# Peptides against a protein of PDB entry 1LOE: the designs that were tried, part 1

Every score and structure here is a prediction.

Target 1, 181 residues: chain A of PDB entry 1LOE
Amino acid sequence: TETTSFSITKFGPDQQNLIFQGDGYTTKERLTLTKAVRNTVGRALYSSPIHIWDSKTGNVANFVTSFTFVIDAPNSYNVADGFTFFIAPVDTKPQTGGGYLGVFNSKDYDKTSQTVAVEFDTFYNTAWDPSNGDRHIGIDVNSIKSINTKSWKLQNGKEANVVIAFNAATNVLTVSLTYPN
Target 2, 181 residues: chain A of PDB entry 1LOE as posed
Amino acid sequence: TETTSFSITKFGPDQQNLIFQGDGYTTKERLTLTKAVRNTVGRALYSSPIHIWDSKTGNVANFVTSFTFVIDAPNSYNVADGFTFFIAPVDTKPQTGGGYLGVFNSKDYDKTSQTVAVEFDTFYNTAWDPSNGDRHIGIDVNSIKSINTKSWALQNGKEANVVIAFNAATNVLTVSLTYPN
Structure headers, positions and changes below count from the first letter of each chain, unless a header shows other numbers.
Peptide ipSAE is a variant of ipSAE made for these designs: the mean of its two directions, with the distance scale d0 fixed at 1.0 Angstrom where the peptide's residues are scored. Compare it only between designs on the same protein; published cut-offs may not carry over.
The geometry check fails a fold that doesn't show the stated peptide or that is severely misdrawn somewhere.

## One batch from the design tools (peptide; made by RFdiffusion4, then SolubleMPNN)

Design b1_p8_1_s1 (from b1_p8_1 with Y2V A6V)
Fold by OpenDDE base, seed 3:
Parts: C-alpha cells; structure tokens; sequence
Structure b1_p8_1_s1 (fold): chain B 181 residues (1-181), chain A 8 residues (1-8)
C-alpha cells in the first residue's frame, strides 16, 4: 500500500507545501488562520492532493493526523467561532458565512460538499450547536451541524494536543484532545 | 483528555 506523510514543526514564511486561503498566514514559525479583527476567515491546505477515497474500488485509506493549537477566547460573547481540521475536494474554497468556520455554508446536510471536519467550536450558535451552550468538539459531515459533539473545557491561551485518527476497517473517526500542562 | 468517536 502507498503512504503519504508530512510533518511541519516550524511554519516558515514560504511554506511550499501549504496553500493559504483568505487571511491564513505564518508568523513566528506558527500557522495563524485569521487576523485579530472581526469578520476574518483563513485556511491552509496541504498542497498535494491526498488519495483518501478511491472512487473506482471504493477503498478508503486509514489516516492519522496530529497538531498543537492555542486559542484565545477569554469569554463566551466577544469571541470568534473557532476552527476546524477538514478534508474536502481539491477545489475547495473558503466560506465566509458567520458561524460556519470557513468550511460550510448551511446546516442542511449536503452530500455534494464532500467535506468532513472536526470542529473546535468556541461560540454558541443557537441554530445548530448543542443546546447546553458549551464549547465543544464536533464531527461535521457535509453540514455545520455536527453529527456528534462533546463538551470541551477550553484552557484559554494554553497549548492543546490533538490527534485525529480514522480507521477504514471500522469507519470510526476518533478525536482526542489533551492539555499536557 | 477529551475523546470523541463516531462511525462515518
């Protein structure tokens, strides 16, 4: 079986294996998705297409990804929506609708979007988020309305370690988030 | 650690 892998420890100013969309950029060796202003959307895509699903055979690849992130959201009202790790078609474009995390554009299920995302959501959107209003991790399939969520207690400004794994044999996607400190 | 799993 063929395997594709990459690792980025320090994000450089001319990171050739990333495609930046919207306001995404690198600074001080970090990937920064948005500017510290209102109404900003940014994304970064791995520059090479990944063969995850073979349309001819129906085979799906296993994958594991890991990353570390920091979010500053000191309150629940004057903050942005959060961010996602996502998988989408190669011609995917950023979406600017509020609350859609730059990835989706509707709470209605749309299989034509062919997009799967893991969201780290810091803003309660009454129309689709869990009614308890908690910050949460969600798994989104072709809709901003998560198929499953779990409450997540944000440690403001602290580094979180994330692992996302997909087992093709079981079709199970697993997300783990840990604050090491 | 927060863990979330789902079958796609």
Amino acid sequence: as target 1 above (181 residues)
Amino acid sequence: TVTLSVTL
Scores: peptide ipSAE 0.736, ipTM 0.979, DockQ to the pose 0.926
Fold by OpenDDE base, seed 4:
Structure b1_p8_1_s1 (fold): chain B 181 residues (1-181), chain A 8 residues (1-8)
Amino acid sequence: as target 1 above (181 residues)
Amino acid sequence: TVTLSVTL
């Protein structure tokens, strides 16, 4: 069994184990996906391919990831779209911005995207988001329309701790978000 | 803590 692991406590200006796409960059030891401006998409990929799904055997790897994030909107009443943690093919490129979060292009299921994402969605898109209009965590499989969601209250400018775990034996993906303060 | 689980 092969295992890949990495940890980044401080993001440097030359973070060689990350591939930056779009507006993604590092500043003050933080990974910054976007600035607080309109129409921006930024992504960061782990630079080494990870063997998650074996097409020959059908075996899928377990994984666990944890991170801390901050969404800092200048206007708490006018927040942008949010972000995702995602898994996609090695040649993945930025996709549609805005409500598609730079990782999808459609609300229709598209198996060719081969993308799974955990969204932290801060903007209500009438066409696909839960009708209650709440900001939410969502699990997205080959579509921006989540297969499952849960309401989440954004604390603007505050640090949130996230753990995402996938159990290959049960095929269960679990997301936990905590504001420690 | 907010937790979401789903079977893929």
Scores: peptide ipSAE 0.748, ipTM 0.980, DockQ to the pose 0.889
Fold by OpenDDE base, seed 5:
Structure b1_p8_1_s1 (fold): chain B 181 residues (1-181), chain A 8 residues (1-8)
Amino acid sequence: as target 1 above (181 residues)
Amino acid sequence: TVTLSVTL
């Protein structure tokens, strides 16, 4: 087996190892998916294909990713939909915006999407989100309707540290979010 | 810390 890795500590104005989609861009050394504007979707993909799942053998790679994010809504009580970390086939393009987070098109399971996402969902969509209405972390497999969720309290404008790990031997995906300050 | 785990 082999291992591939990358790290981006400062996002430059012409970041060569990212593919920007929609409204995604960099500013002040940060990757910015969207500004506080309605009806926008931004995405950024790592530019090199990564062999995570082998359709022929069924083998799946272990992986760990970490990142820091900030959601900075003008009004803490009136926020947009959130964002995802996602894994999708090469040549993936932006999907439905709004509550679908630009990554999915349906709440019904669609195996053809071949997409796994960890959502940081700040907006309650009645049709598929947990009934308690809480902002939440979710794990999405081929559907915007999460297979599992956990309530999460947004600290508006604060940096959150995230670690996402997948253990192929156990098939367990783990998400951890911490506000260190 | 908020932690979520699931078996895929």
Scores: peptide ipSAE 0.749, ipTM 0.980, DockQ to the pose 0.916
Fold by OpenDDE base, seed 2:
Structure b1_p8_1_s1 (fold): chain B 181 residues (1-181), chain A 8 residues (1-8)
Amino acid sequence: as target 1 above (181 residues)
Amino acid sequence: TVTLSVTL
């Protein structure tokens, strides 16, 4: 069967297999989505389309992705919104609405969006985030309002290891976040 | 470790 695989250990200044959108760029061999300013959005897309859903046959691919990230968010109010790992149509464009993590533009479910995202959310948006105000991991399907969330205690400035796996047989998406140290 | 799962 068809398999697509890639690995990026060090993000170079001219990363050929990524498409940068908005303010996304690389520095010190790391992918940096935004500048440390207000109202900035950045994204990086894998440059090759990935065949995940076949509308003709109904077949859906399994996938697993892993990455390491660092977030500096020493408080819950004067910080950015967080980031997502997302899957979207090839013509996807960055979205600029505050709190939408550059991916969505509405809390209303929109099946035409065809976008799935795993959010690592560091800012409480009253209109759609869990009422406890916790930083959280969320799974977003065609809406910034997550279909499921779980509180996440950020270790500020520390590396987190993430694994996201989708099992096509069970239709289950699983997210795991670990601070190894 | 924080784990979150959902059926799509």
Scores: peptide ipSAE 0.745, ipTM 0.980, DockQ to the pose 0.922

Design b1_p8_1_s2 (from b1_p8_1, 3 letters changed)
Fold by OpenDDE base, seed 1:
Structure b1_p8_1_s2 (fold): chain B 181 residues (1-181), chain A 8 residues (1-8)
Amino acid sequence: as target 1 above (181 residues)
Amino acid sequence: TVNLSVTL
């Protein structure tokens, strides 16, 4: 059994275990995906490939990831588009921005993307988001159209704690989000 | 706390 783990408490200006894409960068010891500017896409990848799926055996790894995030929008009524935690092929590059969150290109299922994402979606896209229009957490498999969602009330400027866990024995992906303060 | 689970 092989295990890969990493922890980043403070993000430095030369964070060697991350690959930055697009407008992603570090500032004030934080990973910053975007500024409050239109049409911005930023991504950060863990620099080491992770053996999550073995094509020969079909085995899938268990994993747990936790992080804290802040969305700080200058206008609480104008917040777009959110962000994702995602797993994608090692050669992944930024994809379509806006409502596609830089990780997908279609609302149609595209098996070639080989991408699983947990979205924290702050903007209602009529074409694919839940009809209630709520900001939401979603689980996306090869499509920006989530296979399941849960309404989420954004607390602008507040820290949210997230835990994402995958149990390979049950194939269950679990997401929890808490505002501790 | 918001929880979401799905079977893949």
Scores: peptide ipSAE 0.729, ipTM 0.979, DockQ to the pose 0.915
Fold by OpenDDE base, seed 5:
Structure b1_p8_1_s2 (fold): chain B 181 residues (1-181), chain A 8 residues (1-8)
Amino acid sequence: as target 1 above (181 residues)
Amino acid sequence: TVNLSVTL
C-alpha cells in the first residue's frame, strides 16, 4: 500500500505540476478554466500519473480531494455550463464542449471513456439533465448523463468549498459542497 | 451544505 498526495495553494504562471489543455490558464494565483465567453473549453490535469484503478488486478484506491472554486458569471441569470472534477486515462484530451463539459462525448454509456467525473452543472440540458431544471451536482460514469444528482443553488461570484471522497471498500463516492460565508 | 453519495 502506498499513498500519493499533492496540494496547490497558489497557482503560479508556470505551474509545473499541471498540464493545461484548451483555454485553461492561471491568473492572479487562481486556475482559470474559461473566461466568460462562449464556446470555450479549458482543462487542467495533474502532471503525474496516479495509480487509482488497476485494470489488470481490478484494485481501486481510496482517494480524497478538496478544492475551492468560484463561478463568476457576468449575469446571474445567463450562465454557461459549469465544470467538472474528473479522473480519466493518462492520455486524455479535451472532449465535447458545452453541455458535455469538455469531458464526455455522449449521454449513452461508453465504457471506453474510462472517465469518472463530478459535475457542477449550471445549465439545464433537456436531453440528459434532471427534469426539474435545477442547477445540480452530478456523478458521471462514462457518460454525461449522471448516475445520481443533487440540486445545488449557485451563489454567483462566491467561493464554494468541495470535498470529494471515494471509499474503495464500500465503492461509495461522496461529494460535499459548502458556501462557508 | 449540499451532500451527494452514490455506490459505483
Scores: peptide ipSAE 0.726, ipTM 0.979, DockQ to the pose 0.903
Fold by OpenDDE base, seed 4:
Structure b1_p8_1_s2 (fold): chain B 181 residues (1-181), chain A 8 residues (1-8)
Amino acid sequence: as target 1 above (181 residues)
Amino acid sequence: TVNLSVTL
């Protein structure tokens, strides 16, 4: 069994183990996906391919990731769409922006996208988001329409700690989010 | 803490 691991505590201006897409960049040792402007998509990919699914055997790898994020909206009453942690094919490119979070193109299930995402969704899209209109965490499989969601209260400008884990034996994906302060 | 899990 092979294991790949990495840790980035400070994001440098020339972070060799990340591939930046769209408007993604680093500033002041932080990875910044988008600026607080309209209609931008930024992504960052781990630069090394991860053997997560074996097409020959069908076996899937376990994984655990943890990160800290900040969503900082200039106007707390007019927040953009949010972001995702995602897994996609090695040749993945930015997809539709806005409510599709730069990761998907449709609310219809599309197995060809081969994309799994955990969304931290700060904008209510009537066509696919939970009807209560809450900001939420969602798990997305080949569609922007989440297979499961949980309401989440955004604390604008505050650091949130996230842990995402996948257990291949049980096929269970878990997400935890905490505002420690 | 907000927790979410699902079987894929």
Scores: peptide ipSAE 0.730, ipTM 0.979, DockQ to the pose 0.918
Fold by OpenDDE base, seed 3:
Structure b1_p8_1_s2 (fold): chain B 181 residues (1-181), chain A 8 residues (1-8)
Amino acid sequence: as target 1 above (181 residues)
Amino acid sequence: TVNLSVTL
């Protein structure tokens, strides 16, 4: 069984195993997706293709990813949309539509997108987000409209630890977010 | 801790 793994604890100014798109960059050993301005989109991709789905056999790989993030969103109105961890085809390009988290471009299901994302959503978009208006974690399959969501109480400016795991045998994707402090 | 699971 072939396994691909990587770990980045300090993001350097010339991080060779990442492809930066849009406004994504590194500073002070951290990955920063956007500039601190309005209407900014940025992404960072792992530079090597990951064999996660075998088109010949239909087999899907197990995977586990973990990361730590900080979001500053002190209010619900003058803030950006949030961010995603996503898996997409190698030729994926950033999307600039507001509310689509740089990944999607429609609330309609589109299997040709071949994109799965876990969103950490800080802005209520009435057209597709849960009607309770809560900040939330969502699992997005080929659409910005999540197939499932969970309310998430943001601890503003605090580090959150995330673990995302996919079990190919059960076809279950799990997300865990913890504030250790 | 916030947990979310789904079958794809």
Scores: peptide ipSAE 0.723, ipTM 0.978, DockQ to the pose 0.899

Design b1_p8_1_s3 (from b1_p8_1 with Y2V T3N)
Fold by OpenDDE base, seed 3:
Structure b1_p8_1_s3 (fold): chain B 181 residues (1-181), chain A 8 residues (1-8)
Amino acid sequence: as target 1 above (181 residues)
Amino acid sequence: TVNLSATL
C-alpha cells in the first residue's frame, strides 16, 4: 500500500504544491478563496494527482484531511454561498453559477462529474438546500443537492477545525467541525 | 461539535 501525504501550515506567495483557479490566492500566510467583492469564485487544488480510485482493480483509498477555516458572514442575506472541500478529476475547472460553490453546475445528479464535496453553506438556496433555511454542512455527490446535511451554527469570524475522513471498507465519509474557542 | 456522515 502506497500513501500520499502533505501538510501546509503557512501558505506562501509562491505555493508550489497548489494550483490556484479563479480568484484564489494567498495572503498573510493564509489561503483565500475569493476577493472581498460580489460574484467571485476561487479554488485551490493540490498540484499532484491523488490516487483515490483505481479503475483497474476497483480499489478505493482511505483518506483523512484536516483544516482550519474562518468565515465572515454576519447575516443571512448579504453574504456569499460558502465553500467546499472537494475531490474531482484532474481536469476540473471552476464553475461560476451562483449557489454552486464553484464546484457543481446542477442540482440534478450527474455521474459524469465524478465529484465529491463537503460543503460549508452559508446561503439558503430554496431550490436545493434544506427547507429549514439553516446554515449547514453537506455531503455532495455529483450534485449541489446534498445527500445528507446537518445544521451548523456559524460562529462568525471564529476559527473552525474540520476533520474529513473516508473509510473505504465501509464507504462512509465523516465530517467533524469544532470551534475550539 | 457538529458531526455528519454519509455512505457514498
Scores: peptide ipSAE 0.782, ipTM 0.983, DockQ to the pose 0.905
Fold by OpenDDE base, seed 5:
Structure b1_p8_1_s3 (fold): chain B 181 residues (1-181), chain A 8 residues (1-8)
Amino acid sequence: as target 1 above (181 residues)
Amino acid sequence: TVNLSATL
């Protein structure tokens, strides 16, 4: 069994192991997906392809990822749509913005998307988000409509620690979000 | 801490 890993503690101005898409860039050693302006989408991809799913055998790799993020909205009561950690086919390009988070194009299940995402969703979209209207984390499989969600209290401007793990034996994806302060 | 799981 082969294992691939990478770590980025400081994001440089010319980060060679990332592919930037849309408005994504680095500043002050941080990866910045978007600025606080409307109608923007930014993405960053790890530059090397990773063999996670084998289409021939159907085998799926275990994986674990961790990261720290900050959402810093100028007005804590008026925020944008959020962001995702996602896994998508090689040569993936930005998809629909806004509530689709630049990763999906439909609330209907689309197997051709071949995309799994963990969303950190800060904006309530009536058409597909949980009816309670809460900001939430969600697990998305080939659709912006999550297969499961959990309410999440945004702490504006503060660092959140995230761990995402997938167990191939059980097919279970787990997400943990903590504000350590 | 917020925890979430799903079977894919």
Scores: peptide ipSAE 0.783, ipTM 0.983, DockQ to the pose 0.922
Fold by OpenDDE base, seed 4:
Structure b1_p8_1_s3 (fold): chain B 181 residues (1-181), chain A 8 residues (1-8)
Amino acid sequence: as target 1 above (181 residues)
Amino acid sequence: TVNLSATL
């Protein structure tokens, strides 16, 4: 059994344990994925590969992650696409932007993607999002079309606390989101 | 709190 863990309370200008992609950067001790402009994708990856799936045995590791995020839109009535927490192959590169959130390329299931994501989706894409048009959190497996979603009210500029856990024994991924204030 | 789960 192997275990790895890390914690980042403040993001420094030279964060050695993160790989930044696209427009991702740090400023004022925060990890910033995008600025409030059109057509940007930013990602940050944990720099050390994590042994999550053993192809020989089929065993999968448990994991839990927690983070605090802020979505700050200059115009609360004109919000961009959102972001994801994701797990992908070690050589992963930014994918399609916009509604694909920089981690997927299709609404069709593509097992070659080998990507699991929790989306915090602030924009309704008619082609794949829940028909009620609500902003939502979703669990995405090899597709931007979520296998499950839950309506979520964005509080613009406010901090949200997130916990994501995966239980390998049950194969269940759980997400909790709270605005503490 | 918003909770969501799924079996992968």
Scores: peptide ipSAE 0.778, ipTM 0.983, DockQ to the pose 0.913
Fold by OpenDDE base, seed 1:
Structure b1_p8_1_s3 (fold): chain B 181 residues (1-181), chain A 8 residues (1-8)
Amino acid sequence: as target 1 above (181 residues)
Amino acid sequence: TVNLSATL
């Protein structure tokens, strides 16, 4: 079996193992997806392709990823739109912004998207988000409409720790979010 | 801690 791993504890100004898209960049050792301005999308991709699915054998890789994020919104009561951790084809480009989080284009299932995402969604979009209107974590498969969600209380400006794991044997994706402080 | 899972 093969394993690919990487770790970035501090994001440098010339981070060679990342491909930046849109407004994504590094500053002060942090990966910054967007600034506090409207209608922007930023993404960062790991620069090396990762073998997750083998079309010939059907084998799917296990994976675990962890990261820390901060959402720092000028207005704690009006925060949009959130961000995702996502897996997409190697030639992926930014998709629709706003509520689509730059990774999807539709709430309808589209297998051609070939995108799986964990969303940290701070804005309620009535067309597809859970009707309770809560900020939420979601698991998205080829659609911005999550296959499952869980309410999440944003702590504006605070660091959250995330662990995302996929078990290929069970096809179960798990997400854990904690505010340690 | 918030936990979420789904079968893909």
Scores: peptide ipSAE 0.786, ipTM 0.983, DockQ to the pose 0.904

Design b1_p8_1_s4 (from b1_p8_1 with A6V)
Fold by OpenDDE base, seed 3:
Structure b1_p8_1_s4 (fold): chain B 181 residues (1-181), chain A 8 residues (1-8)
Amino acid sequence: as target 1 above (181 residues)
Amino acid sequence: TYTLSVTL
């Protein structure tokens, strides 16, 4: 069985296995998606295509991804939108529409986008976010409007550990976020 | 811990 794996414990200035898009860059061994300014979008892609779905056989791969992140958003009004972990076609390009997390461009379901994202959303967009206005974790399939969400209390400036797993046998995607301290 | 699951 074919298996692809990678691990990046320290992000270097010339990280060969990443493709940077927009304002994404590395500094002090961390991946930084945006600069601390308004109207910025950045992404980083794993440089090698990953065979997750085989159109010929219909087979879908299991996968598991883990990472640690920090968000600085001390208030609910003067903040950006958050970020996503996403899977998209190899020709994917950054999207600059406000609130779309650099990944989507519509709240309408578009099967042709072939994009799945897990969002960590820090800004309430009235047009598509849960009506309670809470910061939230969401699972997005071909749309910025999440198919499922969970309220999330951001611990400002603290490291969060994330695990995202997909079970091909059950077709279930699971997201776990933990603040270890 | 926050956990969220969905069937695709």
Scores: peptide ipSAE 0.771, ipTM 0.982, DockQ to the pose 0.923
Fold by OpenDDE base, seed 1:
Structure b1_p8_1_s4 (fold): chain B 181 residues (1-181), chain A 8 residues (1-8)
Amino acid sequence: as target 1 above (181 residues)
Amino acid sequence: TYTLSVTL
């Protein structure tokens, strides 16, 4: 059975197992996707292709991803737009910024994007986000319009622990977020 | 803890 794993506890300036796109970079041993300036997109990709779906057999791999993140906005009442963990084709490039989070280009289902994302969305986009206006966790399949969401209260400047797991036997993707402190 | 699941 093929297994790929990696762990990054400290992000270095020359992190060889990541590909940085757009404004993404490392500083103070942290991966930083964007600064608090308008219209920026930053992404980081694991540098090696991962065999998630076998086109010949149709088999899909199990996977588990865990990470810790901090959103530190100067103004707690004006926070945009959030970020995603995503899986996309190996030649993926930054997509539309802003509410599209740099990973999608449409609210309409587009199978050609071949992208699955877990969003941590801090900004309400009336065109596609849940009508309650809450900040939310979402699961996105080939569209910025989530197939399911969960209201989430951002704790500005606090560390959140995330676990994302996919069970190939059930095709269930599960996201867990905890503020440990 | 926040939990969200979906069947793909």
Scores: peptide ipSAE 0.774, ipTM 0.982, DockQ to the pose 0.916
Fold by OpenDDE base, seed 5:
Structure b1_p8_1_s4 (fold): chain B 181 residues (1-181), chain A 8 residues (1-8)
Amino acid sequence: as target 1 above (181 residues)
Amino acid sequence: TYTLSVTL
């Protein structure tokens, strides 16, 4: 077996182990996906390919990732679309913006996407989001339409701690989000 | 804490 790991505590202006896409950049030692303006998409990829899924054998690696994020919307009652943590093919490029979060292009299942995402969705899109209209955490597999969701109350401007873990023995993906303060 | 799990 082989293990790959990395940690970024402070994001520098010339962060060499990240590939920035769209409007993504670093400022004040933080990774910033978008500013609070309409019609922008930003992404950042870890620069080294990671062998998570072996297409030849079908084997999948265990993984765990943790991060802290802040959503700071000018108006707590009118928030944009949110963001994802995602795993996609090496040559991935930004996809459709808005409710598709720059990661997907369809609510229909598309196996060719080969993309798994955990979404932190702050905007209700009638066509695919849970009917209760709640902001939510979702797990997306080859579609913006989540295979499972959990209602989530955004604390605007506050730091949230996230842990995402995948157990290859059970095929279970687990997401936890905590506001520590 | 919010927790969400799914079997892929």
Scores: peptide ipSAE 0.773, ipTM 0.982, DockQ to the pose 0.922
Fold by OpenDDE base, seed 4:
Structure b1_p8_1_s4 (fold): chain B 181 residues (1-181), chain A 8 residues (1-8)
Amino acid sequence: as target 1 above (181 residues)
Amino acid sequence: TYTLSVTL
Protein backbone atom coordinates (compact mmCIF):
# COMPACT_ATOMS: atom_id res chain seq x y z
CA THR B 1 0.00 0.00 0.00
CA GLU B 2 0.99 3.61 -0.47
CA THR B 3 0.45 6.63 1.73
CA THR B 4 0.21 10.31 0.97
CA SER B 5 0.55 12.92 3.67
CA PHE B 6 1.02 16.63 4.04
CA SER B 7 1.19 19.15 6.82
CA ILE B 8 0.87 22.90 6.81
CA THR B 9 1.83 24.55 10.07
CA LYS B 10 1.91 28.08 8.74
CA PHE B 11 0.09 29.28 5.67
CA GLY B 12 2.31 31.55 3.66
CA PRO B 13 1.53 34.01 0.92
CA ASP B 14 3.11 31.71 -1.64
CA GLN B 15 1.57 28.48 -0.46
CA GLN B 16 2.24 26.41 -3.53
CA ASN B 17 0.50 23.26 -2.40
CA LEU B 18 -2.85 25.01 -2.24
CA ILE B 19 -5.12 26.18 -5.00
CA PHE B 20 -7.07 29.23 -3.96
CA GLN B 21 -10.54 29.81 -5.31
CA GLY B 22 -12.81 32.78 -4.98
CA ASP B 23 -11.95 34.95 -2.05
CA GLY B 24 -9.67 32.44 -0.36
CA TYR B 25 -6.27 33.77 0.62
CA THR B 26 -3.64 33.68 3.32
CA THR B 27 -2.94 36.34 5.88
CA LYS B 28 -0.94 36.33 9.06
CA GLU B 29 0.01 32.73 8.42
CA ARG B 30 -3.64 31.65 8.36
CA LEU B 31 -5.77 30.36 5.55
CA THR B 32 -8.68 32.74 5.30
CA LEU B 33 -11.73 31.71 3.34
CA THR B 34 -13.67 34.95 3.50
CA LYS B 35 -13.73 38.30 5.16
CA ALA B 36 -16.76 39.33 7.15
CA VAL B 37 -18.65 40.58 4.14
CA ARG B 38 -21.75 39.34 2.41
CA ASN B 39 -22.02 37.14 -0.63
CA THR B 40 -18.50 35.82 -0.82
CA VAL B 41 -17.14 32.35 -1.30
CA GLY B 42 -13.59 31.30 -0.72
CA ARG B 43 -12.09 27.87 -1.10
CA ALA B 44 -8.70 26.27 -0.94
CA LEU B 45 -7.81 22.93 -2.44
CA TYR B 46 -4.84 20.74 -1.86
CA SER B 47 -3.01 21.05 -5.12
CA SER B 48 -2.18 17.40 -5.66
CA PRO B 49 -4.86 14.85 -6.45
CA ILE B 50 -5.32 12.28 -3.73
CA HIS B 51 -6.17 8.72 -4.61
CA ILE B 52 -9.11 7.96 -2.35
CA TRP B 53 -11.28 5.79 -4.57
CA ASP B 54 -9.89 3.31 -7.04
CA SER B 55 -12.30 2.95 -9.91
CA LYS B 56 -10.69 -0.25 -11.08
CA THR B 57 -10.88 -2.19 -7.86
CA GLY B 58 -13.50 -0.23 -5.98
CA ASN B 59 -11.16 0.06 -3.04
CA VAL B 60 -11.35 3.12 -0.86
CA ALA B 61 -8.46 4.54 1.10
CA ASN B 62 -8.38 5.28 4.76
CA PHE B 63 -7.70 8.86 5.62
CA VAL B 64 -7.28 11.12 8.61
CA THR B 65 -7.13 14.87 8.52
CA SER B 66 -6.83 17.37 11.32
CA PHE B 67 -7.01 21.12 11.42
CA THR B 68 -7.79 24.05 13.61
CA PHE B 69 -10.23 26.75 12.65
CA VAL B 70 -11.59 30.01 13.91
CA ILE B 71 -14.89 31.55 13.03
CA ASP B 72 -14.59 35.19 13.90
CA ALA B 73 -17.88 36.91 13.34
CA PRO B 74 -18.17 40.59 14.17
CA ASN B 75 -21.59 39.93 15.66
CA SER B 76 -22.15 36.70 17.55
CA TYR B 77 -25.88 36.97 17.00
CA ASN B 78 -25.61 37.48 13.28
CA VAL B 79 -23.14 34.90 12.05
CA ALA B 80 -22.85 33.95 8.41
CA ASP B 81 -23.12 30.49 6.91
CA GLY B 82 -20.04 28.62 8.04
CA PHE B 83 -17.64 26.47 6.10
CA THR B 84 -16.80 22.93 5.08
CA PHE B 85 -14.00 20.53 4.74
CA PHE B 86 -14.76 18.75 1.50
CA ILE B 87 -13.62 16.13 -0.94
CA ALA B 88 -14.60 16.61 -4.54
CA PRO B 89 -13.45 15.63 -8.01
CA VAL B 90 -10.40 17.23 -9.50
CA ASP B 91 -11.09 20.48 -11.29
CA THR B 92 -13.90 21.25 -8.87
CA LYS B 93 -15.02 24.86 -8.91
CA PRO B 94 -16.85 27.02 -6.40
CA GLN B 95 -20.54 26.25 -6.23
CA THR B 96 -23.43 28.16 -4.75
CA GLY B 97 -22.63 30.43 -1.85
CA GLY B 98 -24.59 31.31 1.21
CA GLY B 99 -26.22 28.33 2.80
CA TYR B 100 -24.77 26.04 0.17
CA LEU B 101 -21.33 26.87 1.55
CA GLY B 102 -19.77 27.11 -1.88
CA VAL B 103 -19.71 23.34 -2.36
CA PHE B 104 -23.26 22.34 -3.28
CA ASN B 105 -26.10 23.60 -5.43
CA SER B 106 -29.10 21.69 -4.17
CA LYS B 107 -30.68 19.98 -1.22
CA ASP B 108 -31.64 17.18 -3.56
CA TYR B 109 -29.29 14.26 -3.75
CA ASP B 110 -27.10 14.62 -6.81
CA LYS B 111 -24.80 11.70 -7.41
CA THR B 112 -22.99 13.61 -10.13
CA SER B 113 -21.69 16.02 -7.52
CA GLN B 114 -19.37 13.35 -6.14
CA THR B 115 -18.76 15.58 -3.16
CA VAL B 116 -18.48 14.69 0.49
CA ALA B 117 -18.30 17.51 2.97
CA VAL B 118 -18.11 18.03 6.68
CA GLU B 119 -19.94 21.24 7.39
CA PHE B 120 -19.59 23.56 10.30
CA ASP B 121 -22.87 25.30 9.76
CA THR B 122 -23.54 28.47 11.67
CA PHE B 123 -26.73 29.58 9.93
CA TYR B 124 -30.14 27.96 10.00
CA ASN B 125 -31.56 27.41 6.53
CA THR B 126 -35.16 26.36 6.99
CA ALA B 127 -35.31 24.38 3.79
CA TRP B 128 -32.73 21.76 4.71
CA ASP B 129 -31.16 22.25 8.14
CA PRO B 130 -32.25 20.39 11.27
CA SER B 131 -35.52 21.75 12.53
CA ASN B 132 -34.18 22.62 15.96
CA GLY B 133 -32.37 25.55 14.39
CA ASP B 134 -29.10 24.77 16.15
CA ARG B 135 -25.73 25.51 14.71
CA HIS B 136 -24.37 22.14 13.84
CA ILE B 137 -21.74 19.89 12.43
CA GLY B 138 -22.99 17.93 9.48
CA ILE B 139 -21.87 15.28 7.07
CA ASP B 140 -23.00 16.01 3.55
CA VAL B 141 -22.98 13.53 0.69
CA ASN B 142 -23.89 14.96 -2.69
CA SER B 143 -26.31 17.38 -1.07
CA ILE B 144 -26.30 20.33 1.27
CA LYS B 145 -28.89 18.45 3.29
CA SER B 146 -26.78 16.55 5.77
CA ILE B 147 -27.18 12.83 6.21
CA ASN B 148 -26.29 13.27 9.86
CA THR B 149 -25.82 16.24 12.16
CA LYS B 150 -24.66 17.13 15.63
CA SER B 151 -25.68 20.25 17.48
CA TRP B 152 -22.69 22.45 18.12
CA LYS B 153 -22.21 25.57 20.18
CA LEU B 154 -20.03 28.03 18.34
CA GLN B 155 -17.41 29.78 20.40
CA ASN B 156 -16.94 32.90 18.36
CA GLY B 157 -13.33 33.80 17.81
CA LYS B 158 -12.01 30.69 19.53
CA GLU B 159 -9.87 27.98 18.02
CA ALA B 160 -11.50 24.63 17.45
CA ASN B 161 -9.55 21.46 16.82
CA VAL B 162 -11.04 19.09 14.30
CA VAL B 163 -10.22 15.53 13.38
CA ILE B 164 -11.91 13.82 10.47
CA ALA B 165 -11.23 10.16 9.93
CA PHE B 166 -12.50 7.65 7.42
CA ASN B 167 -12.20 3.94 8.00
CA ALA B 168 -12.43 2.15 4.69
CA ALA B 169 -13.03 -1.23 6.28
CA THR B 170 -16.20 -0.03 7.96
CA ASN B 171 -17.02 2.90 5.66
CA VAL B 172 -17.41 5.04 8.75
CA LEU B 173 -16.59 8.72 8.65
CA THR B 174 -15.98 10.24 12.06
CA VAL B 175 -15.74 13.89 12.98
CA SER B 176 -14.56 15.25 16.29
CA LEU B 177 -14.45 18.87 17.34
CA THR B 178 -12.93 20.20 20.53
CA TYR B 179 -12.46 23.65 21.93
CA PRO B 180 -9.29 23.13 23.93
CA ASN B 181 -9.40 26.48 25.69
CA THR A 1 -15.84 17.33 22.59
CA TYR A 2 -18.35 16.94 19.80
CA THR A 3 -18.38 13.68 17.91
CA LEU A 4 -20.32 12.75 14.81
CA SER A 5 -20.09 9.66 12.68
CA VAL A 6 -21.85 8.10 9.75
CA THR A 7 -21.54 5.09 7.54
CA LEU A 8 -21.12 6.13 3.95
Scores: peptide ipSAE 0.769, ipTM 0.982, DockQ to the pose 0.921

